# Ledger of designs, part 78: peptides against a protein of PDB entry 6GMG

Target 1, 331 residues: chain A of PDB entry 6GMG
Amino acid sequence: DSDDRVTPPAEPLDRMPDPYRPSYGRAETVVNNYIRKWQQVYSHRDGRKQQMTEEQREWLSYGCVGVTWVNSGQYPTNRLAFASFDEDRFKNELKNGRPRSGETRAEFEGRVAKESFDEEKGFQRAREVASVMNRALENAHDESAYLDNLKKELANGNDALRNEDARSPFYSALRNTPSFKERNGGNHDPSRMKAVIYSKHFWSGQDRSSSADKRKYGDPDAFRPAPGTGLVDMSRDRNIPRSPTSPGEGFVNFDYGWFGAQTEADADKTVWTHGNHYHAPNGSLGAMHVYESKFRNWSEGYSDFDRGAYVITFIPKSWNTAPDKVKQGWP

## One batch from the design tools (peptide)

Design b1_p23_2_s1 (made by RFdiffusion4, then SolubleMPNN; from b1_p23_2, 9 letters changed)
Fold by OpenDDE base, seed 4:
Parts: sequence; C-alpha cells; structure tokens
Structure b1_p23_2_s1 (fold): chain B 331 residues (1-331), chain A 23 residues (1-23)
Amino acid sequence: as target 1 above (331 residues)
Amino acid sequence: SAEDNARRAELINAYNQEAEAKA
C-alpha cells in the first residue's frame, strides 16, 4: 500500500557507507546506505558536502524515480526525450519474419517493434545533444544567448533539431528548469547550468482507446523517435503499465535510471543509478534498495517495458550529483 | 531470464504516480 511509504531518517554527514553488495551484475545497497554515499560523493554544493535534506530524502523514498528526482532536483517531466529506431529492420522483420510458436500476430509485432529500438544509439544521441547544449551554455549569460548559441551549433552540425519550434521541449527545457531560476542555482545564467541525462523505461501500449492486443503486447507505432532529430513525443506517456495477459498478472508502471554527465566514452562502462520501489521498511515491500548498474544491465530493462527513452534535463554546475566519473559501489 | 524475473519482482513503482501530483 502506498500509505506504507516512509521517509528514510537523516544520516550524519560524516558517516561512511557500508560496502555495497553485488547483485545480478550490479552494485546494490539499502537506501539509507545510499544516502551515506550520496552525502560523501554527490551532495556537494560549491565544493562542500551537504547533508541530504528532509525534502530530498522524501523525494528519494519514492523509489526508482526518487533517485533521478533527488539528483536532478525536480520530478522528471520527460519532455526532452531521445531514442533510436531502426525502421528498415522493423519493416524487414515484419515482412520476412514469422511469429514464434504460440505467438500471436500482435505479440509478434510488439516484440519486433521493441527489438527495433537501439538503446545504445538512443543513448549516444542524447549524449551528442547534451554535448551541443553544454557548448551552447558555456558562455551564455542569458537565455537569448543560449538559444542563439544552440541554433548556431546545430546549424554547424546540420542537425535537424535546428528546425524545432521555439516552444518545443528542446528549446524550452532550460527555462522550465526550476534550478535555473534559483539564486543559488543558475540564477538565470545559462553558463551556470549543465545538461544531464537520465533514462525512463515504460510501456508503449498506453492508449485506452486502442485494441486490447496493443495494451497487452505493445503498440508498434507508439513512442517512436522523429527522423533526424531522434525526439520522442512523450505527451501520451501517462505512466500506464502493460495490461495483464493472464488473470492475476501485473506489471510495473515505469523504471528510471540516473546517468548524469559522465564523460566515459565507452557506453558499456557508464554507471546508471536506480531504485527498486518506494521505501516501506515496515510494509510488505520492505526497505528501498538502490542499484548502480552498468549500461548493459540497465538497458536490458524488463518485460514490463518495451520503450526506453533517454531524457535531457539541466542542473547547476555547482551541484555534484552528475560528476564526470561515477564509481560503481562502495568502496 | 530468471535473473530478470528476480529483479522485476523487486521493482514496484506504482506509488510514483502519486509523486507526480505532489511535484
């Protein structure tokens, strides 16, 4: 029951984490221990460690989204999302492929669509765009300068994003970031901000007016990236889980993974931080756990989801929630 | 896989929908 959620208690600022444990190729720890690590490694504001506040601990307690929430400083809006979809692969497999034994046509099409997404290319696209944005931010002291720089960068690269509407999530994302407007954050100065990345896994078959088959097995046409830009229209993502295919079956609504602004060039070596469920130490679900996974582990996702999006948002450069290097586990 | 299923069993995020209302 959602009423079982508890805010983790405060941890002393100087308390060191206990060692993480390996779990299915990832590093795992209980949420309180993650708070300890967070305070030692990620809590820095202007180079000084900070105790995780009550508000931040409350955000964190909400589960997988809580990790992204506490590190990004806001609840994910998911407006600036990227993915990569191989249209040729999709068409070819639909034409020449065959359903597996016992697989329905709808199930086959849903599976083929899922397999036509390239998580690595989607991630790389997001990193590419984040890099462009960071260059545009670097010496821009107002939003107008940032937008001008951004357009110039895109033009130089002949990037289709240059044709996006001024009101699009791509251009409006910065101004809609609360920390950009905060005095101790960006203070309306783009050069004090940096682009960061997180990922969301979710279900494509969310349209309640569509067929039951699409809700059960996926909507092959939903949440595809636009050609050239890689942008995914996330407006129809309402956190609706996959529909049960059998009585008693249930699926999770979403998963979130925090990447930040790691500079590791090899995608496979990047670390993704995520959680399992809301913190309910006295409830049936138990304590929340936090995981640090390599990209391979994160990008595999679960059967609950057939879409993965890589989302760009912004944080102040003074925050250390998105360092250049992230170490998996502890010590 | 069995590992994926085990991980999935630990992934319960239904309450996160309520977090959206608070944000």
Scores: peptide ipSAE 0.146, ipTM 0.787, DockQ to the pose 0.341
Fold by OpenDDE base, seed 3:
Structure b1_p23_2_s1 (fold): chain B 331 residues (1-331), chain A 23 residues (1-23)
Amino acid sequence: as target 1 above (331 residues)
Amino acid sequence: SAEDNARRAELINAYNQEAEAKA
């Protein structure tokens, strides 16, 4: 119950983290210890470390989304999302493949669709676009200059994103970022902002008007990226979990992973930070834990989800929540 | 797998409606 959620207490600014512990190939720690790490590593504003505020600690306490929330500075809107889908693989597998023993046709199609997404290529596309945006930002001192730069960059690369509407999430994302407009943030200066990436895992079968099979086994046609751009229409993502396939079975609504702006070229070496559940130290769920996973572990996801999106947002360059290098665990 | 089940058991809803209201 959400009533059990507790805001983690403040940690002294100079308190060093305890060592993380290994957990299924990733680094794990309790939320209070993550706050300590965050204050030492990620809290810096204009080069000075900061104590995590009560507001930030409250955001963090919401679990997996809280990690992305505290580091991005806003609750995820998920509007500028990318993925990669192998249409040929999907068609070929549907045509030439067959359901496994005991697998229904709907289950087979849902599985094939899920497997036709390429998480690495989706992530690569987001990184590519983020790089283009960062180049457009770096010398732009107003939004008009940023948009002009962005269009030029896209034209040079013959990128299909150049054809997006001015009101699309792609072009409107910056102006819709609260920290861009803040005096101590971007102050309406694009050159003070940088693009960052997080990921969301969610369920495709969210349409309540669709068949029960789609809700249980996935909607093969839902949340596919647009050809050329890689953009995923996230407007129909309403945080509805997968429907149970058997009595007593239950699924969670989403998972979020924070990447930021790591410069590691090898996707497999990138670190993704995420949480398990809201912080309830005195409740049945217990204390919130934070995980730092490599890409393979993050992208694997859970059976609760059949879609992964890689989302671009913006933070002020003065924040250190998205450093060039993220070190897994502590020390 | 057992590992997947263990990891899944740790993941729950984040109560996003409340979070969005506070944002």
Scores: peptide ipSAE 0.121, ipTM 0.781, DockQ to the pose 0.306
Fold by OpenDDE base, seed 5:
Structure b1_p23_2_s1 (fold): chain B 331 residues (1-331), chain A 23 residues (1-23)
Amino acid sequence: as target 1 above (331 residues)
Amino acid sequence: SAEDNARRAELINAYNQEAEAKA
C-alpha cells in the first residue's frame, strides 16, 4: 500500500556515503546513502553544499520519479519530449517482415514499432536541442530575448523547430518552469537557467477506446516524434500501464532516469540515475534503492514499456544537480 | 500506486536475475 511510504530521515551534511554496490554494470545503493552522496556532490547552491530538505527527501521517496523530481526541482510534466523513429524501417519491416511463431499480427506490429525507435538518436536529438537552448539562454536577460535568440539559432541551423507555434512546449517550457520565476532561482533571467535532460519510459497503448490488442501489444502509431523536429506529443500519456496479456501478468506505468547536463560526448559513457520504488523500509517493498546506470542499461528498459522519451526542462545554474560530469557510484 | 511500485520492484529483480544469468 502506498500508505507505507516513508520520508527518509535527514542525513548529516558532512556524512560521507558508504561505497555503492556494483550490480550488473550499474552502481546501487539504498536511498539514505544516495542522500549522503547527493549532499556531497549535487546539493550545492552557489557553490555551497546543502542538506537535503524534508521536502526534497519527500519527493525523492516516491521512487524512480523521485530522483528526477528532487534533481529537477519539480514533478516531471514531460511536455518537451524528444524521440527518434525510423519510419522507413517501420514500413519496410511491416511490409516484408513476418510474425514470429506464435506471435499475433498485433504483437508483431507493436514489436516492430518499438524496434523502430532509436534511443541513442532520440537522446542525441534532445542533447542537440538542449545545446541550442543553452546558447539562447546564455546572454538573454528576459524571456523575449531568449525567444529571439532561440529563433535565430534555429534559423541558422535550418532546424525544423523554427516552425513551431509560439504556444508549443518548445517555446513555453522556460516560462512554465517554477524555478525560473523564483527569486533565488532564475528570477526571470534566462541567463541564470540551463537546460537539462531526463528520460521517461512508458507504454504506447494507453487509449482505452482503442482495441484490446493495442493495449496489450502497443499502438504502433502512438507517441511518434514529429518528422524534422523530433517532438513527441505527450498529452495522451496518462501513466496507464500495459494491459496484461495473460492472467496474473502485470506491468508498471513508467520509469524515469535523470541525466542532467553531462558533457560526455559518448552516449554509452553517460550516467543515468533512477530509483526502483517508493521508500517503504517497514513495508513489504522495503527501502528504496537508487541506481546509477550507464546509457546501455538505462535505454534497455523493460517489456512494460515500448516508448522512451527524452525530456528537456530547466534548472538554475546555481544548482549542482546537473553537473558536467557524473561519477558512477562511490567512491 | 503501491501496486505499480511492487511490480517495478519485481521487474528490477527480474532484470538482475537475467543479467546474472548472462554473466
Scores: peptide ipSAE 0.030, ipTM 0.616, DockQ to the pose 0.044; fails the geometry check
Fold by OpenDDE base, seed 1:
Structure b1_p23_2_s1 (fold): chain B 331 residues (1-331), chain A 23 residues (1-23)
Amino acid sequence: as target 1 above (331 residues)
Amino acid sequence: SAEDNARRAELINAYNQEAEAKA
């Protein structure tokens, strides 16, 4: 019951975390202990530790989306999303592949589509674009200068994103970021902001007017990245979960993982922070737990989802929620 | 949603059980 959600209590600023528990390649801890770590490592504003506010603790308590929410400073809008899809692999497998024993044609096509997405390439595309954006931000003191720099960078690289409309999420993302406009944030100065990345897992078969097979096994044509840019149209993502394939079966509607702005070149060594469920210490679900996973564990996802998007947003450089290096667990 | 997060707990348990079986 969603009514069982509770905001975690405040933790003293100087309280050190307890050790995380190793769990199948991940580091795991209860939400209260993550708050302690967050205050020691990620809370810094202008180099000074901050206690997690009641509002931030409230955001965090919502579970799998909470970690991304508290670290990005806003509820995920998912507008600037990237992925990588191998069209040739998809077509070849459909033509030459065969359904497994007991697998329906629709199930086969959905699976082949899912397997045709490359999570690592999608992540790398987002990192590439974030890097371009950061270069454009570096010495831009107004939005006009930022946009001019961005267009020049894209032109120099012959990037298809240069052809996007001015109203595209790609160009409008910065101005639509609340922290960009805040006095203690960007203060309307692009050079005070940096691009950060998070990931969302979700289900492709969300169209209620489509066939039952697409809702159960995936829509092979849904949420594909645009050629050249890698942009995914997320407008039809309404947080609708996969439809049950058997009586009593149920699926989760999404998962979120926070990456930030790590500089580790090897994708497999990057750390992704995510949560399990909303905080319900007095309910049947129990306390919320936070996980720190390597990319391999995160990108594998669950059978609940057949799409993974890598999303770019912005935070003030004065925040330390997206450091260059992230250490898994504690100490 | 909060309800989906509730189901997430069960999913995590299933994942851990599968991982344990593979270990």
Scores: peptide ipSAE 0.056, ipTM 0.648, DockQ to the pose 0.043

Design b1_p23_2_s2 (made by RFdiffusion4, then SolubleMPNN; from b1_p23_2, 9 letters changed)
Fold by OpenDDE base, seed 5:
Structure b1_p23_2_s2 (fold): chain B 331 residues (1-331), chain A 23 residues (1-23)
Amino acid sequence: as target 1 above (331 residues)
Amino acid sequence: SAAENAARAALINEAGAEAAAKA
């Protein structure tokens, strides 16, 4: 029951975190301890540590999305999403493959579609685009300059994104970022902003007008990236969970992982920060835990989800919520 | 609402982590 959600209490600014607990290649801690870490490491505005505000603690309390929310400064809109899908693999497996024992045709098709997504390539595409955007931002003091720079960068790289409409999420993403317009944020100066990345796991079979099989086993045609650009149309993502395949089975609606702007070139060494559920210390779910996972642990996802998207948004450079290096856990 | 959507996220990561470790 959403009514059990509690905002974590404030932590003293100078309170050091307790050590994180290792868990299957992840580092885990309770949300209050993450707040302590966040204040020590990520809270900086213009180089000064900040106590996590009540509003930020409230955002954080929403669980996995809360981690992305507090670090990005806005609720995820997921408009600028990237993925990689191997169409040839998909077609070949559908043609030459067979359902497993006990697997329905719909289940087979859904599985094959899921397996045809490449999380690493999707992540790499988002990083590539974020890099292009960051170059376009660097010397741009107004949105027009940013857009001109962006178009030039894309043209130089022969990137298909250059053909996107001016109203596309790709070109509108910066101006639609609240922190870009804030006086203490970007103050309408693109050069004060940087691109950051988070990931969302979700279910493809969200169309209520579709077959029950698609809702149970996935929609093989849904949420595929556009060829050349890698853009995923997220407009149909309504946070609808997978439909139960058996009585008593329940699935979660989404998972969010925060990457930020890490410069680690090896994807496997990147750290993804995410939460398990909303904070309910007095409820059945218990206290929220925060995980810092390696890419492998993050990208594996759960059976609840058959899609992963890597989303670009922007934060002010004055924020330290997306540092170049993220250390897993706490000593 | 964003809050309503967020409230529905009840990932039980422990079960998932164990499953991933066994795989």
Scores: peptide ipSAE 0.027, ipTM 0.692, DockQ to the pose 0.043
Fold by OpenDDE base, seed 1:
Structure b1_p23_2_s2 (fold): chain B 331 residues (1-331), chain A 23 residues (1-23)
Amino acid sequence: as target 1 above (331 residues)
Amino acid sequence: SAAENAARAALINEAGAEAAAKA
């Protein structure tokens, strides 16, 4: 029950974290210990450590989404999402492949669609776009200058995003970022902001009007990136979990992973921070845990999900929630 | 996998998060 959620208590600003524990190739800790790490490493505003506020602790307490929420400064809207889908692979496997023993046609098609997404290429696309945006932000002191710079950068790279409508999430993302408008944030100055990335895992078969097979095994046509741009229409993502295939089976609604603005060129060496569930220390679920995973561990996902999206948002450069280098675990 | 099973039990996110963000 949602009633079991508890806001983690405040941690003293100078309290050092306990060591993280290894967990399936990840570094893992309880939420209170993550707050300690966050205060030491990520809390800095204008170079000064900050205690995590009650509001931020409340956001964090919601689980995996809470990690992205506290670090991005806003609840994920997922409007500027990217993925990579290999259409040729998909068509070829559907044509020439066969269902596994005991696999239905719907299961086969759902699996083939899932396997036709390339998480690494999707991540790379988001990083490419974030880099373009950061160049456009660098010397822009108003939104018009930013948009002009962005269009020029895209034109120079012959990027299909240059053809997006002015009202597209791609062009409107900055102006729709609360921290951009905040006096202590961007203060309407694009050069004070930087692009950051997080990822969402979710289920494709969310359409209640679709077949039961699509809800159970995935919708092969849902949440594909647009050709050329890589943009994913996330408007139909309503956090609906996969439908059970057997009695008693249950699936979770989503997972979120925070990347930020790491400069590590090797995707496999990047660190993704995510949580398990909402914080319920006195409930059946127990205390929330936070994980720092390498890309391989993050991108693998779970059987609960058949889609991954890499989302761009913005934070003030004065925040240290998205440092160039992230160290996995503690110490 | 054991990892997936452990993770599944852990990934129940509260539906109220979005509502809280809009309040």
Scores: peptide ipSAE 0.045, ipTM 0.761, DockQ to the pose 0.213; fails the geometry check
Fold by OpenDDE base, seed 3:
Structure b1_p23_2_s2 (fold): chain B 331 residues (1-331), chain A 23 residues (1-23)
Amino acid sequence: as target 1 above (331 residues)
Amino acid sequence: SAAENAARAALINEAGAEAAAKA
């Protein structure tokens, strides 16, 4: 029950983290120890180390989304999302493949659709777009200059995003970022902001008006990226979990992984930070744990989810929640 | 793993998260 959620206590600003433990190729720690790491490594604003505020600790206590929330400074809106889908693979597997033993037709189609998404290409597309946005931000001192720069960059690359509407999430994302408008944030100066990336895992079969099979096994046609742009329409994502296929089975509504603005060119070496569940140290779920996973461990996901999206948002450059290099674990 | 799945069984009350985001 969400009523068991507790805000982690404050940690002294100079308290060093305890060592992380390895867990299934990840680095794992309890949430309180992550707060200690966060204060040492990620808390800096204008070069000054900060104690995690009560508000930030409360955000963090929500679990996987809390990690993204505290580092991005806002609850994820998921509006500017990218993925990659291999339509030819999907069509070929549907045509030439067959259900496995005991697999229903709907389960087969849902699985084939899931397997037709390329997580690495989706991530690379988001990184490409974030790089274009960062170039557009660098010397832009107002939103008009940013948008002009962005259009020029897209034109130079012959990118299909140049055809997006001015009201699209792509062009409106910066102006819709609260920290962009804050005096101590962007102060309406695009050059003070940078693009950052997080990922969301979720279920495709969320349409309550659809068949039970789609809710159980996935909707093969849902949440596909638009050709050329890679944009995913996330408007139908309502955090509805997969429907159980057997009695007593339950699925989680989503997972979030924080990447930020790492410059590591090898996707497999990038670090993704995520939480397991909301913090309930005195409840049945127990204390929240934070994981720092390599891309392979993150992108593998869980059976709870058949979609992955890579989302772009913005933070002030003065924040250190998205450094160029992220070290997995502690020390 | 089953243990990881159990640990993930209740991530967020959407209503609570939305309320917190609006506050």
Scores: peptide ipSAE 0.026, ipTM 0.690, DockQ to the pose 0.255
Fold by OpenDDE base, seed 2:
Structure b1_p23_2_s2 (fold): chain B 331 residues (1-331), chain A 23 residues (1-23)
Amino acid sequence: as target 1 above (331 residues)
Amino acid sequence: SAAENAARAALINEAGAEAAAKA
């Protein structure tokens, strides 16, 4: 029930954050304190600190998606998503493996499919593609120049993405980014934009026409990356949560983690920013908390989800929501 | 933990966020 959602109040621009608290290997704070950190570290437009606007605070108040929303400048569309799936592992485990005691066949297949995804390889693929895109954005002053550069880069790397249709989310992602068209954003100049990454965790068993078992235990065939490209068709993701397996059990629709454009080469040292739930300080859920997790903590996910995707979008280079270095917590 | 998952599960009203994004 979203009726208890409250927009966090404005924080003075000069207010410093309180220290974050450790929580299971991640840094944790209340949303109001994250706003303070955001204003000090991430708010900069053209090198100038900005107070988080009421609109941005409202976006943030929606929880995990709100963190990605405020930092990317748009509600996540998830169109340009990457993952890695080990098909051979999946087939071999299905053939040679056995259900655990008390595990149904459907539960076994769903678990084996989940375990056949490699989160690290999926993340690395997204970083590779983002790097190619960033090179293509360099010195490109119109979309045509960007696309030409992108095709050349892909050809040089013999990347399967070179064979994608011109209407593919891969090629259309930049033009479909609102901030690219904004005067104070990209102003239709690709060289003013940079590629950024966020991640989404979600449930595979979203097809209402499928078996109840797939909705409860996962759809082993859903949301697999295309071979060679690593692209995931996200068109069937409708934010439907896992179906309960027992009375009173409930699952969350999704989780979002913001990475941005960190340059740390070691995946395990990268920081992922995410929220727990919508801000309801006067409700049963309480205040929203923001977490800054290392990749291991983020990629582990929750039992609510059996898929992880790494999504590329774009932000203006003038924004500081995706710095090269992210420090976990405060100070 | 199951408790953390339960507290988290009830909380993301996508419909509201999508509506806000379209407004």
Scores: peptide ipSAE 0.028, ipTM 0.707, DockQ to the pose 0.319; fails the geometry check

